# Ledger of designs, part 44: peptides against a protein of PDB entry 3OAK

Target 1, 145 residues: chain A of PDB entry 3OAK
Amino acid sequence: DDLEQYLDEKILRLKDEMNIAAQLDIDTLNKRIETGDTSLIAMQKVKLLPKVVSVLSKANLADTILDNNLLQSVRIWLEPLPDGSLPSFEIQKSLFAALNDLPVKTEHLKESGLGRVVIFYTKSKRVEAQLARLAEKLIAEWTRP

## One batch from the design tools (peptide; aimed at target 1 P80 D83 S124)

Design b1_p30_5_s2 (made by RFdiffusion4, then SolubleMPNN; from b1_p30_5, 12 letters changed)
Fold by OpenDDE base, seed 2:
Structure b1_p30_5_s2 (fold): chain B 145 residues (1-145), chain A 30 residues (1-30)
Amino acid sequence: as target 1 above (145 residues)
Amino acid sequence: SLEEFWEEMRREGEELAEEAERKYEELLKK
């Protein structure tokens, strides 16, 4: 119906925005390394984060979020950067909190690749303890029979 | 199977962690 179509398009647009933000931040960081210009700051994901959190927190959007594989973009935002560095603590915290409230199923983890990345957060030495524990909690819940 | 999927995810997640750590260490050497 019209509402379903509208919501699908909304989520798909957000996916694109998230992917673009991620790439722009990578480009900024790479340019910073290349030029040595320390004034270059990757801010695109941070700027978009409130919108992402707003969408992810809407219970009525859960099915639309999962059906349109928005978790793929969440995964991209959580992945370590090409240089091995991690997304900001704020991004990590916000996204993990949002994931904790979504009815994520194995099929969603498969199509998004999110499972591998969340496990990464349980293994990384550079992740804050509180987020590592939350990652472990998510894995435990998702692996529950 | 579900078990195989999560075994794969565990392996891949660990590999990702090892790779990220290696890259980050290289970054710190610059």
Scores: peptide ipSAE 0.656, ipTM 0.938, DockQ to the pose 0.902
OpenDDE base, seeds 1, 3, 4, 5: peptide ipSAE 0.652, 0.654, 0.653, 0.652; ipTM 0.937, 0.937, 0.937, 0.937

Design b1_p30_5_s3 (made by RFdiffusion4, then SolubleMPNN; from b1_p30_5, 13 letters changed)
Fold by OpenDDE base, seed 3:
Structure b1_p30_5_s3 (fold): chain B 145 residues (1-145), chain A 30 residues (1-30)
Amino acid sequence: as target 1 above (145 residues)
Amino acid sequence: DKEEFWERMRKEGEELAREAEEKYEELLKR
């Protein structure tokens, strides 16, 4: 199927772009820690966020997103940064909102590692209350029998 | 088992939170 192939390639390209953006931001922050240069700002994920949100919000892409393990890249974007800080509030809010509308199953959580990270957001004292509650909601839904 | 999986995830998530907090506190001490 031509459309299916096109959509798979689209998602895989986005996955690659997300992974690159995450690594570049990690590199920037590691350099900031090493040198003390506070002018270094990690901006790659923020720049790509609109595209990510656009894709994740499309109901017709849900199967393609899940089948290609895009949630692995979502997990990477949500992980704590090298200095222990969190991704920007906007990234957190956007990704959790998108996750709330996806038919995520246990198998997707296992292959992406997303479960551990979402639980982290229920435990961290530095997460905004509204997002902690949303993380708790997701865990409750995903743990249903 | 699904229940065992989530118990493991809870443990790992808590450890991740502890580690992140320790790193962040070290940064603030600088």
Scores: peptide ipSAE 0.643, ipTM 0.935, DockQ to the pose 0.941
OpenDDE base, seeds 1, 2, 4, 5: peptide ipSAE 0.626, 0.639, 0.628, 0.635; ipTM 0.930, 0.935, 0.931, 0.933

Design b1_p30_5_s4 (made by RFdiffusion4, then SolubleMPNN; from b1_p30_5, 12 letters changed)
Fold by OpenDDE base, seed 3:
Structure b1_p30_5_s4 (fold): chain B 145 residues (1-145), chain A 30 residues (1-30)
Amino acid sequence: as target 1 above (145 residues)
Amino acid sequence: DFEKFWKEMEEEGEKLTEEAEKKYEELLKK
């Protein structure tokens, strides 16, 4: 019980951190678009990525991750940016790898909105082929009878 | 029904793709 509570709090804190990082990067890129200052670089998600990967890679955290809708934050990190560009290749690769090992169910897809974003990665011409294949693999797993 | 749900996701995913590509193309024109 103590462990369960500890894990819930840990995941929820990470979720908040991820959301903040995403918003800060969006703010940076919006300012870049507005001002044309190409020196503005969004790097908050990249800085937090190792921590995210560490958590997502732990099998014993799967239930906690899914129950607390951490996938919503994963979805946010994978969404196209305000200028239409994609998050860094490393973010994409790391998150898709992690998603492949999670027992994602329909209810998690509904509450996170992850489905439509992963579909995007199968359709965008700018996504690397290897990542598109990973996205397709996920969809196959999620849609199998 | 899952089939209906996923059909909606496919439609939304397509829209997201179109929007993102449009934005990116505009960026390249600047």
Scores: peptide ipSAE 0.712, ipTM 0.951, DockQ to the pose 0.932
OpenDDE base, seeds 1, 2, 4, 5: peptide ipSAE 0.710, 0.712, 0.712, 0.711; ipTM 0.951, 0.951, 0.951, 0.951

Design b1_p30_6 (made by RFdiffusion4)
Pose (drawn by RFdiffusion4):
Structure b1_p30_6 (pose): chain A 145 residues (1-145), chain P 30 residues (1-30)
Amino acid sequence: as target 1 above (145 residues)
Amino acid sequence: DEAVEARKEEAEKEMKEAQEEWDEILASWE
Protein backbone atom coordinates (compact mmCIF):
# COMPACT_ATOMS: atom_id res chain seq x y z
CA ASP A 1 0.00 0.00 0.00
CA ASP A 2 0.86 3.65 -0.15
CA LEU A 3 2.26 3.77 3.40
CA GLU A 4 4.77 0.97 2.76
CA GLN A 5 5.85 2.56 -0.53
CA TYR A 6 6.19 5.87 1.23
CA LEU A 7 8.53 4.36 3.86
CA ASP A 8 10.58 2.46 1.29
CA GLU A 9 10.95 5.69 -0.70
CA LYS A 10 12.02 7.56 2.44
CA ILE A 11 14.81 5.09 3.12
CA LEU A 12 15.80 4.81 -0.55
CA ARG A 13 16.06 8.60 -0.79
CA LEU A 14 18.21 8.66 2.33
CA LYS A 15 20.42 5.94 0.92
CA ASP A 16 21.09 7.98 -2.21
CA GLU A 17 21.66 11.18 -0.22
CA MET A 18 24.13 9.37 2.02
CA ASN A 19 25.98 8.02 -1.04
CA ILE A 20 26.18 11.42 -2.67
CA ALA A 21 27.48 12.97 0.59
CA ALA A 22 30.18 10.27 0.93
CA GLN A 23 31.23 10.65 -2.69
CA LEU A 24 31.44 14.45 -2.40
CA ASP A 25 33.62 14.17 0.70
CA ILE A 26 35.86 11.66 -1.14
CA ASP A 27 36.17 14.04 -4.10
CA THR A 28 37.09 16.82 -1.68
CA LEU A 29 39.79 14.67 -0.06
CA ASN A 30 41.19 13.62 -3.46
CA LYS A 31 41.11 17.20 -4.55
CA ARG A 32 42.89 18.04 -1.32
CA ILE A 33 45.62 15.60 -2.25
CA GLU A 34 46.07 16.33 -5.95
CA THR A 35 46.05 19.98 -4.98
CA GLY A 36 47.72 20.47 -1.60
CA ASP A 37 45.03 23.02 -0.66
CA THR A 38 44.88 22.73 3.13
CA SER A 39 41.66 24.69 3.51
CA LEU A 40 39.66 21.84 1.96
CA ILE A 41 37.56 19.93 4.49
CA ALA A 42 34.96 17.19 3.98
CA MET A 43 31.71 18.12 5.74
CA GLN A 44 28.84 16.69 3.62
CA LYS A 45 28.54 13.55 5.75
CA VAL A 46 28.64 15.65 8.93
CA LYS A 47 25.95 17.96 7.55
CA LEU A 48 23.59 15.03 6.75
CA LEU A 49 24.30 13.07 9.92
CA PRO A 50 21.31 14.37 11.98
CA LYS A 51 18.95 13.21 9.29
CA VAL A 52 20.65 9.81 9.21
CA VAL A 53 20.54 9.49 13.00
CA SER A 54 16.87 10.43 13.10
CA VAL A 55 15.94 7.66 10.66
CA LEU A 56 18.25 5.00 12.22
CA SER A 57 16.87 5.64 15.72
CA LYS A 58 13.19 4.88 14.87
CA ALA A 59 12.31 1.29 15.84
CA ASN A 60 9.30 1.37 13.54
CA LEU A 61 11.66 1.97 10.61
CA ALA A 62 13.98 -1.01 11.40
CA ASP A 63 12.37 -3.36 8.85
CA THR A 64 12.40 -0.76 6.11
CA ILE A 65 16.04 0.15 6.90
CA LEU A 66 17.13 -3.50 6.85
CA ASP A 67 15.06 -4.56 3.82
CA ASN A 68 16.38 -1.77 1.63
CA ASN A 69 20.10 -2.27 2.48
CA LEU A 70 20.56 1.18 4.04
CA LEU A 71 23.38 -0.47 6.02
CA GLN A 72 25.40 -0.52 2.81
CA SER A 73 25.48 3.24 2.97
CA VAL A 74 26.34 3.13 6.68
CA ARG A 75 29.35 0.92 5.82
CA ILE A 76 30.42 3.57 3.24
CA TRP A 77 30.20 6.22 5.77
CA LEU A 78 32.48 4.26 8.17
CA GLU A 79 35.14 3.34 5.52
CA PRO A 80 38.53 4.96 5.75
CA LEU A 81 38.99 7.74 3.25
CA PRO A 82 41.60 7.70 0.40
CA ASP A 83 44.38 9.13 2.69
CA GLY A 84 43.64 6.51 5.37
CA SER A 85 41.86 8.99 7.62
CA LEU A 86 38.61 8.01 9.42
CA PRO A 87 35.30 9.94 9.42
CA SER A 88 34.68 12.30 12.36
CA PHE A 89 34.23 10.94 15.86
CA GLU A 90 30.60 12.11 15.86
CA ILE A 91 29.85 10.02 12.76
CA GLN A 92 31.54 6.92 14.14
CA LYS A 93 29.86 7.14 17.55
CA SER A 94 26.38 7.98 16.13
CA LEU A 95 26.51 5.12 13.65
CA PHE A 96 27.79 2.51 16.14
CA ALA A 97 25.19 3.50 18.71
CA ALA A 98 22.44 3.09 16.12
CA LEU A 99 23.82 -0.34 15.08
CA ASN A 100 23.69 -1.45 18.70
CA ASP A 101 19.93 -0.96 18.60
CA LEU A 102 19.14 -2.49 15.16
CA PRO A 103 18.26 -6.19 14.79
CA VAL A 104 20.97 -6.85 12.23
CA LYS A 105 21.02 -10.37 10.75
CA THR A 106 23.62 -12.26 8.75
CA GLU A 107 21.82 -11.57 5.43
CA HIS A 108 22.03 -7.80 6.15
CA LEU A 109 25.73 -8.04 6.97
CA LYS A 110 26.28 -10.03 3.77
CA GLU A 111 24.50 -7.55 1.51
CA SER A 112 25.92 -4.40 3.21
CA GLY A 113 29.57 -5.51 3.80
CA LEU A 114 29.13 -3.91 7.23
CA GLY A 115 30.95 -6.69 9.05
CA ARG A 116 34.17 -6.02 7.17
CA VAL A 117 34.34 -2.38 8.09
CA VAL A 118 33.47 -3.00 11.76
CA ILE A 119 36.48 -5.46 11.95
CA PHE A 120 38.63 -2.60 10.65
CA TYR A 121 37.50 -0.53 13.67
CA THR A 122 38.84 -3.19 16.03
CA LYS A 123 42.32 -2.96 14.45
CA SER A 124 42.72 0.72 13.62
CA LYS A 125 45.14 2.70 15.75
CA ARG A 126 43.23 5.97 15.04
CA VAL A 127 39.95 4.76 16.61
CA GLU A 128 39.13 5.90 20.13
CA ALA A 129 39.17 3.12 22.70
CA GLN A 130 35.48 3.38 23.62
CA LEU A 131 34.44 3.03 19.97
CA ALA A 132 36.77 0.07 19.54
CA ARG A 133 35.02 -1.58 22.48
CA LEU A 134 31.64 -0.89 20.82
CA ALA A 135 32.91 -2.36 17.51
CA GLU A 136 34.21 -5.45 19.32
CA LYS A 137 30.91 -5.84 21.11
CA LEU A 138 29.05 -5.70 17.78
CA ILE A 139 31.38 -8.22 16.14
CA ALA A 140 30.66 -10.46 19.13
CA GLU A 141 26.88 -10.03 18.83
CA TRP A 142 27.27 -11.03 15.14
CA THR A 143 29.70 -14.01 15.44
CA ARG A 144 27.49 -16.13 17.58
CA PRO A 145 27.43 -19.87 16.66
CA ASP P 1 53.49 14.12 3.29
CA GLU P 2 55.35 11.14 4.61
CA ALA P 3 52.89 10.85 7.56
CA VAL P 4 49.94 10.92 5.17
CA GLU P 5 51.58 8.08 3.06
CA ALA P 6 52.29 6.04 6.15
CA ARG P 7 48.73 6.45 7.38
CA LYS P 8 47.40 5.36 3.96
CA GLU P 9 49.62 2.30 3.85
CA GLU P 10 48.66 1.30 7.43
CA ALA P 11 44.96 1.70 6.59
CA GLU P 12 45.40 -0.49 3.51
CA LYS P 13 47.06 -3.22 5.64
CA GLU P 14 44.34 -3.05 8.26
CA MET P 15 41.68 -3.21 5.58
CA LYS P 16 43.26 -6.28 4.04
CA GLU P 17 43.36 -8.02 7.42
CA ALA P 18 39.66 -7.08 8.01
CA GLN P 19 38.81 -8.47 4.59
CA GLU P 20 40.55 -11.81 5.34
CA GLU P 21 38.68 -12.12 8.68
CA TRP P 22 35.40 -11.17 7.02
CA ASP P 23 35.94 -13.88 4.34
CA GLU P 24 36.45 -16.46 7.11
CA ILE P 25 33.26 -15.35 8.87
CA LEU P 26 31.32 -15.61 5.60
CA ALA P 27 32.72 -19.12 4.96
CA SER P 28 31.78 -20.23 8.50
CA TRP P 29 28.19 -19.08 7.93
CA GLU P 30 27.98 -21.31 4.77

Design b1_p30_6_s1 (made by RFdiffusion4, then SolubleMPNN; from b1_p30_6, 17 letters changed)
Fold by OpenDDE base, seed 3:
Structure b1_p30_6_s1 (fold): chain B 145 residues (1-145), chain A 30 residues (1-30)
Amino acid sequence: as target 1 above (145 residues)
Amino acid sequence: MKELEELKKEAEKILEEAEKEWEEWLEKEE
C-alpha cells in the first residue's frame, strides 16, 4: 500500500546515502594513503550516522529494513578501510547496538554479507573488547538451531 | 609505509579467517 511504498522508498534512499558516504570515505582514505596527506579525514559516514541510527532503531521499520537489504549498507560501513583500520568506534558501537535489536535471519546475513564481517569483529584484535563480545553474542544468536 | 603494509596484512589475514568460518557456517546451514 501507500505506506509500504513510502517506507520502501525511505529505506532505499538511506541505503543509497550510506553507500555514497562509504565510498567517499574510502576515496578520501585512498587519497590519504597515496599522497601521505594526513589532513585528509573521512567524515561522511560519521556525519550520516545519526540518521542511520534513527532509522535502524525504529521497530516499525524493521521489516522494511530487512526486506530492502539495508544490512548490506551496514556491512559496508563495518568493513575494514583501505588502510586496514576499522570505522570509528562510534560507528561500530551504534551499528552493533542496532543489529542487536533487529530480527535478523540467516537469509538477511547471506544477502548482505554481514555474517562474515561480524565474525571478523569477533576475531580482530583491533576491536574493543565490549564490541567483540557483542559481535560474539550476535553470532551465537544467529547460528542457533 | 612499512606500518601500513603490516596493518593491511593483518586485516587481510583476519578477513580470510572470517570468510572461512562464515563459509563453513553457511555450508552447515544449507
Scores: peptide ipSAE 0.495, ipTM 0.876, DockQ to the pose 0.934
OpenDDE base, seeds 1, 2, 4, 5: peptide ipSAE 0.483, 0.486, 0.488, 0.478; ipTM 0.874, 0.874, 0.875, 0.873; seed 1 fails the geometry check

Design b1_p30_6_s3 (made by RFdiffusion4, then SolubleMPNN; from b1_p30_6, 16 letters changed)
Fold by OpenDDE base, seed 3:
Structure b1_p30_6_s3 (fold): chain B 145 residues (1-145), chain A 30 residues (1-30)
Amino acid sequence: as target 1 above (145 residues)
Amino acid sequence: MKELEELKKEAEEILKEAEEEWKEWLEEQE
């Protein structure tokens, strides 16, 4: 219906925005690595984060989020950066919190690649303990029979 | 650069481990 279409479009637009933000940050960090210019700061994702959180937190958008594979963009945002570092703590915290409230199923994990990345967060030494625990919780919930 | 290389390598290794665990889980679900 009209609402469904509207919501689909909204989510797909956000998905594009997220992907662009991620790429811009990657470009920035790659340039930082190449030039050694420490003044180069990747902040496109941070700028967009409030909007992302707002959308992900809406219960009425859950189906639309999952159906349109927005989790793929979430996965992209969580992936290690070119310098081997992780996205900001706030990004991690916000996204994991949002994921905790979504009815994520195996199919969504497969099509998004999110499962692998969340497992990464259970293992990485660069992840804060509180977020590692949350990642473990998510994996446990997603992988339980 | 040395630190950078180490960070990259560490991330790659952890990603590899994560991938293996994920694949194992997927196999168990199938």
Scores: peptide ipSAE 0.514, ipTM 0.880, DockQ to the pose 0.885
OpenDDE base, seeds 1, 2, 4, 5: peptide ipSAE 0.501, 0.504, 0.505, 0.501; ipTM 0.877, 0.877, 0.878, 0.877

Design b1_p30_6_s4 (made by RFdiffusion4, then SolubleMPNN; from b1_p30_6, 16 letters changed)
Fold by OpenDDE base, seed 5:
Structure b1_p30_6_s4 (fold): chain B 145 residues (1-145), chain A 30 residues (1-30)
Amino acid sequence: as target 1 above (145 residues)
Amino acid sequence: MEELEKLKKEAEKIMEEAEKEWKKWLEELE
């Protein structure tokens, strides 16, 4: 199927771009910690966020997204940063909103590691209340028999 | 730097707790 192949390649390219953006931000923050240069700002994920949101919001891409484990990259974007801080509120809000509309199954949570990270967001006091509640909602939904 | 250390340790602690809960959740589902 030509369309299927095209969509797979598109998602895999985005997955790669997301991983690169995350690593670049990590490198920036590590350098900031090492050098004390507070002018170093991690912005790669923020720059790519609109594209990520656009893809995640397309219903016709849901199966391709889940089958290619794009949720692994979503998990990476949500993980705590080297300094112990969390990604920007906007990144959190956008990704959790997208997750809420995806037909995520247990198998996807396992292969992506997303389950653990979402639980983290229910427990961290640094997470905004509205997002903590959304994280709790997702966990409750995913654990329903 | 002291504050960063504190924040990092806190995040690590919570992540460890999250891991434990995740494992328990998986055991219940399987």
Scores: peptide ipSAE 0.606, ipTM 0.918, DockQ to the pose 0.896
OpenDDE base, seeds 1, 2, 3, 4: peptide ipSAE 0.604, 0.602, 0.607, 0.605; ipTM 0.918, 0.917, 0.919, 0.918; seed 3 fails the geometry check

Design b1_p30_7 (made by RFdiffusion4)
Pose (drawn by RFdiffusion4):
Structure b1_p30_7 (pose): chain A 145 residues (1-145), chain P 30 residues (1-30)
Amino acid sequence: as target 1 above (145 residues)
Amino acid sequence: SLFEERAEINELEAELEELEAELEELRAEL
């Protein structure tokens, strides 16, 4: 029905917006490298983050989020950038807190690649200790026999 | 993969930052 299509469209639109924001930040960081222009900063993901947090925090959107592979975009947002730098602390914390609340299943991890990036957050030296503990906790919730 | 390449870059840059911090400490002791 119309309501279900409306919700799917809402999540699909957010997925594309998130992908565009990640790609624009990546272009900015590549541009920052090719040209050593130190004033260049990547802020598109940060600008869109409140919208992403608002959608991820709604329990009645969990099915729509999971069914439409929005977690793929979340993984893109957590991946290290071309120079090895991580996204802002606010992005990391907001995304991990939202993952703690979502009923993520193996099929979602498989389609999104999210599990691979969360393991990266347990090894990275640049990740704050409290976020590493959150990542480890999520890995544990997902590697249950 | 692209992600693995970026993760290797992140590890190598963290090791370089650590070695720079150790060199600064050694110079301060001198």

Design b1_p30_7_s1 (made by RFdiffusion4, then SolubleMPNN; from b1_p30_7, 16 letters changed)
Fold by OpenDDE base, seed 3:
Structure b1_p30_7_s1 (fold): chain B 145 residues (1-145), chain A 30 residues (1-30)
Amino acid sequence: as target 1 above (145 residues)
Amino acid sequence: SEFDERVKISEENAEREEEEEERREREEEE
């Protein structure tokens, strides 16, 4: 129906925007590594974050989010950057919070690769303790019988 | 994989930074 189609298109557009933002940040940091120019700052994901959070927080979009594998883009946003750094604290916190309220199932974890990345956040020395705990909570919920 | 490589870099950087911090702390105490 018209509403379903509208929602699908909205999510798919956001997915594309997220992927572009991630790639632009990667390009920025690769250039920073290459040139040593410390003035280069990756900020495309941060700029788009409010829109991402707005969409992920809407319960009525949960099915559309999961069906269109938006979690793949969430996974991409959470992955370590070329210099080994992680996304900003706010990105991590916001995404973990949003994931906590989504009815994520095993099939969604497999098709997105999100599980592996979140497990990394439970172990990484670069992750703030409070965010590591949030990651642990997610893993516990996803592995619950 | 790309992910594994970046994880490795992240961990190595964290360890180096910790060692450098410990060295600086020792130097300040001497």
Scores: peptide ipSAE 0.532, ipTM 0.849, DockQ to the pose 0.933
OpenDDE base, seeds 1, 2, 4, 5: peptide ipSAE 0.519, 0.524, 0.527, 0.530; ipTM 0.844, 0.846, 0.847, 0.849

Design b1_p30_7_s2 (made by RFdiffusion4, then SolubleMPNN; from b1_p30_7, 17 letters changed)
Fold by OpenDDE base, seed 5:
Structure b1_p30_7_s2 (fold): chain B 145 residues (1-145), chain A 30 residues (1-30)
Amino acid sequence: as target 1 above (145 residues)
Amino acid sequence: SLSDERFEISEKKAEEEEKKKEKELEEELK
């Protein structure tokens, strides 16, 4: 199916872009720590965020998103950085909102590792209360019998 | 796993920052 192939390629390209953005931000932050150059700002994920949110919000892409494990890249974006810092508030909020509308199943949580990361957000001392509540809501929905 | 390690680092850093702030506050209140 031509449409199916097109959608798969679209999602896989985004997955690669997300992974690259995450790594570039890590590299920037590591260099900032090593050099003390405060002008170095990690902005690659923020720049790509609108595209990520746009794709995650498309109902017709839900199956393709889940089947190609795009949630693994979402997990990567949500993970703490090497220095222990968290992604920006806007990234957290946008991703949690987008995840709320996806038909995520247990198998997707396991293959992506997303479940463990979201649980972390329910109990982390650094997470804003409103985002912790969003994380709790997701966990409650995903663990329903 | 890498995720578990990152979680631990994050929480340790949070605890260190909290202790630092508490110490600074204690000194200011003396």
Scores: peptide ipSAE 0.395, ipTM 0.774, DockQ to the pose 0.888
OpenDDE base, seeds 1, 2, 3, 4: peptide ipSAE 0.041, 0.394, 0.395, 0.393; ipTM 0.594, 0.772, 0.773, 0.772

Design b1_p30_7_s3 (made by RFdiffusion4, then SolubleMPNN; from b1_p30_7, 16 letters changed)
Fold by OpenDDE base, seed 5:
Structure b1_p30_7_s3 (fold): chain B 145 residues (1-145), chain A 30 residues (1-30)
Amino acid sequence: as target 1 above (145 residues)
Amino acid sequence: SEFDERVEISEENARKEEEEKKKEEELKKL
C-alpha cells in the first residue's frame, strides 16, 4: 500500500545516506593520513547519527528496517576503519542501544553481516568495557534457542 | 576478507598501543 511504499523509500534513502557518510569519512581519514593535514576531521557519520537513531528507535519502522537490510549499513558504520581504528564511542553506544530494541533474527544477521562485527566488539581490546558488555548482550539475545 | 584484514590491523595496533602504554607507565615509576 501507499504507506508501506513510503516507508520503504524512507528507509532506502537513509541507507544510501549512511553508506555515503561512511565512505566520505573513510576518504577524509585516508586523505589525512596521506597528507598529514590534521585539520581534516571525519564528521559525516556523527552528523547523521541523530537521524539514524531516530529511525531505528521507531517501533512502527522495525519491519521496514529489517526487510530493507538497513542493518547492512549499521554494520558498515561499526566496522573497523582501514587503519584499524573504530567509530566513535557515541556511534557505538547509540547503535548498540538501538539494536537492542529491534526484533533481529538470524536471517537479518546473515544478510547484513552484522553478527560477526558485533562478535568482534565482544573481544576487541580497543572497545570500552561497557560497550563490550552491550555487544555480549546482543549476541546472547540473538543466539537464544 | 576486507573485514578480516581490518580486524588484524586493529588487533595489531591495539597490541602496540598497550605495549607503549606499559612502557610509559614503567618510565613514570622510575
Scores: peptide ipSAE 0.506, ipTM 0.838, DockQ to the pose 0.923
OpenDDE base, seeds 1, 2, 3, 4: peptide ipSAE 0.500, 0.503, 0.503, 0.502; ipTM 0.839, 0.839, 0.837, 0.839

Design b1_p30_8 (made by RFdiffusion4)
Pose (drawn by RFdiffusion4):
Structure b1_p30_8 (pose): chain A 145 residues (1-145), chain P 30 residues (1-30)
Amino acid sequence: as target 1 above (145 residues)
Amino acid sequence: MTLEEEIAELNAEIKELEEEIAELEEEIAE
């Protein structure tokens, strides 16, 4: 029905917006490298983050989020950038907190590649200790026999 | 060498290889 299509469209639109924001930040960081212009900063993901947090925090959107592979975009948002730098602390914390609340299943991890990027957050030296503990906790919730 | 440094190095190599592929494709097209 219309309502279900409306919700799918809402999540699919957010998925595309998140992808565009991540790609624009990557272009900015590549441009920052090719040209050593130090004024260049990547802020598109930070600008869109409240919209992403608002959607991820709604329990009644969990099915729609999981069915439409929005977690693929979330993985993109957590990936290290071309120079090895991580996204802002606010992005990391907001995304991990939202993942703690979502009923993520193996199929979602498989389609999104989210598990791979969370393992990176347990090894990275640039990740704050509290977020590493959150990442380890999530890996544990997902590697249950 | 940290994981982040390895990621930066591998990304630089990937970009170089993609530029070479694009150049070879232009030559084939010509």

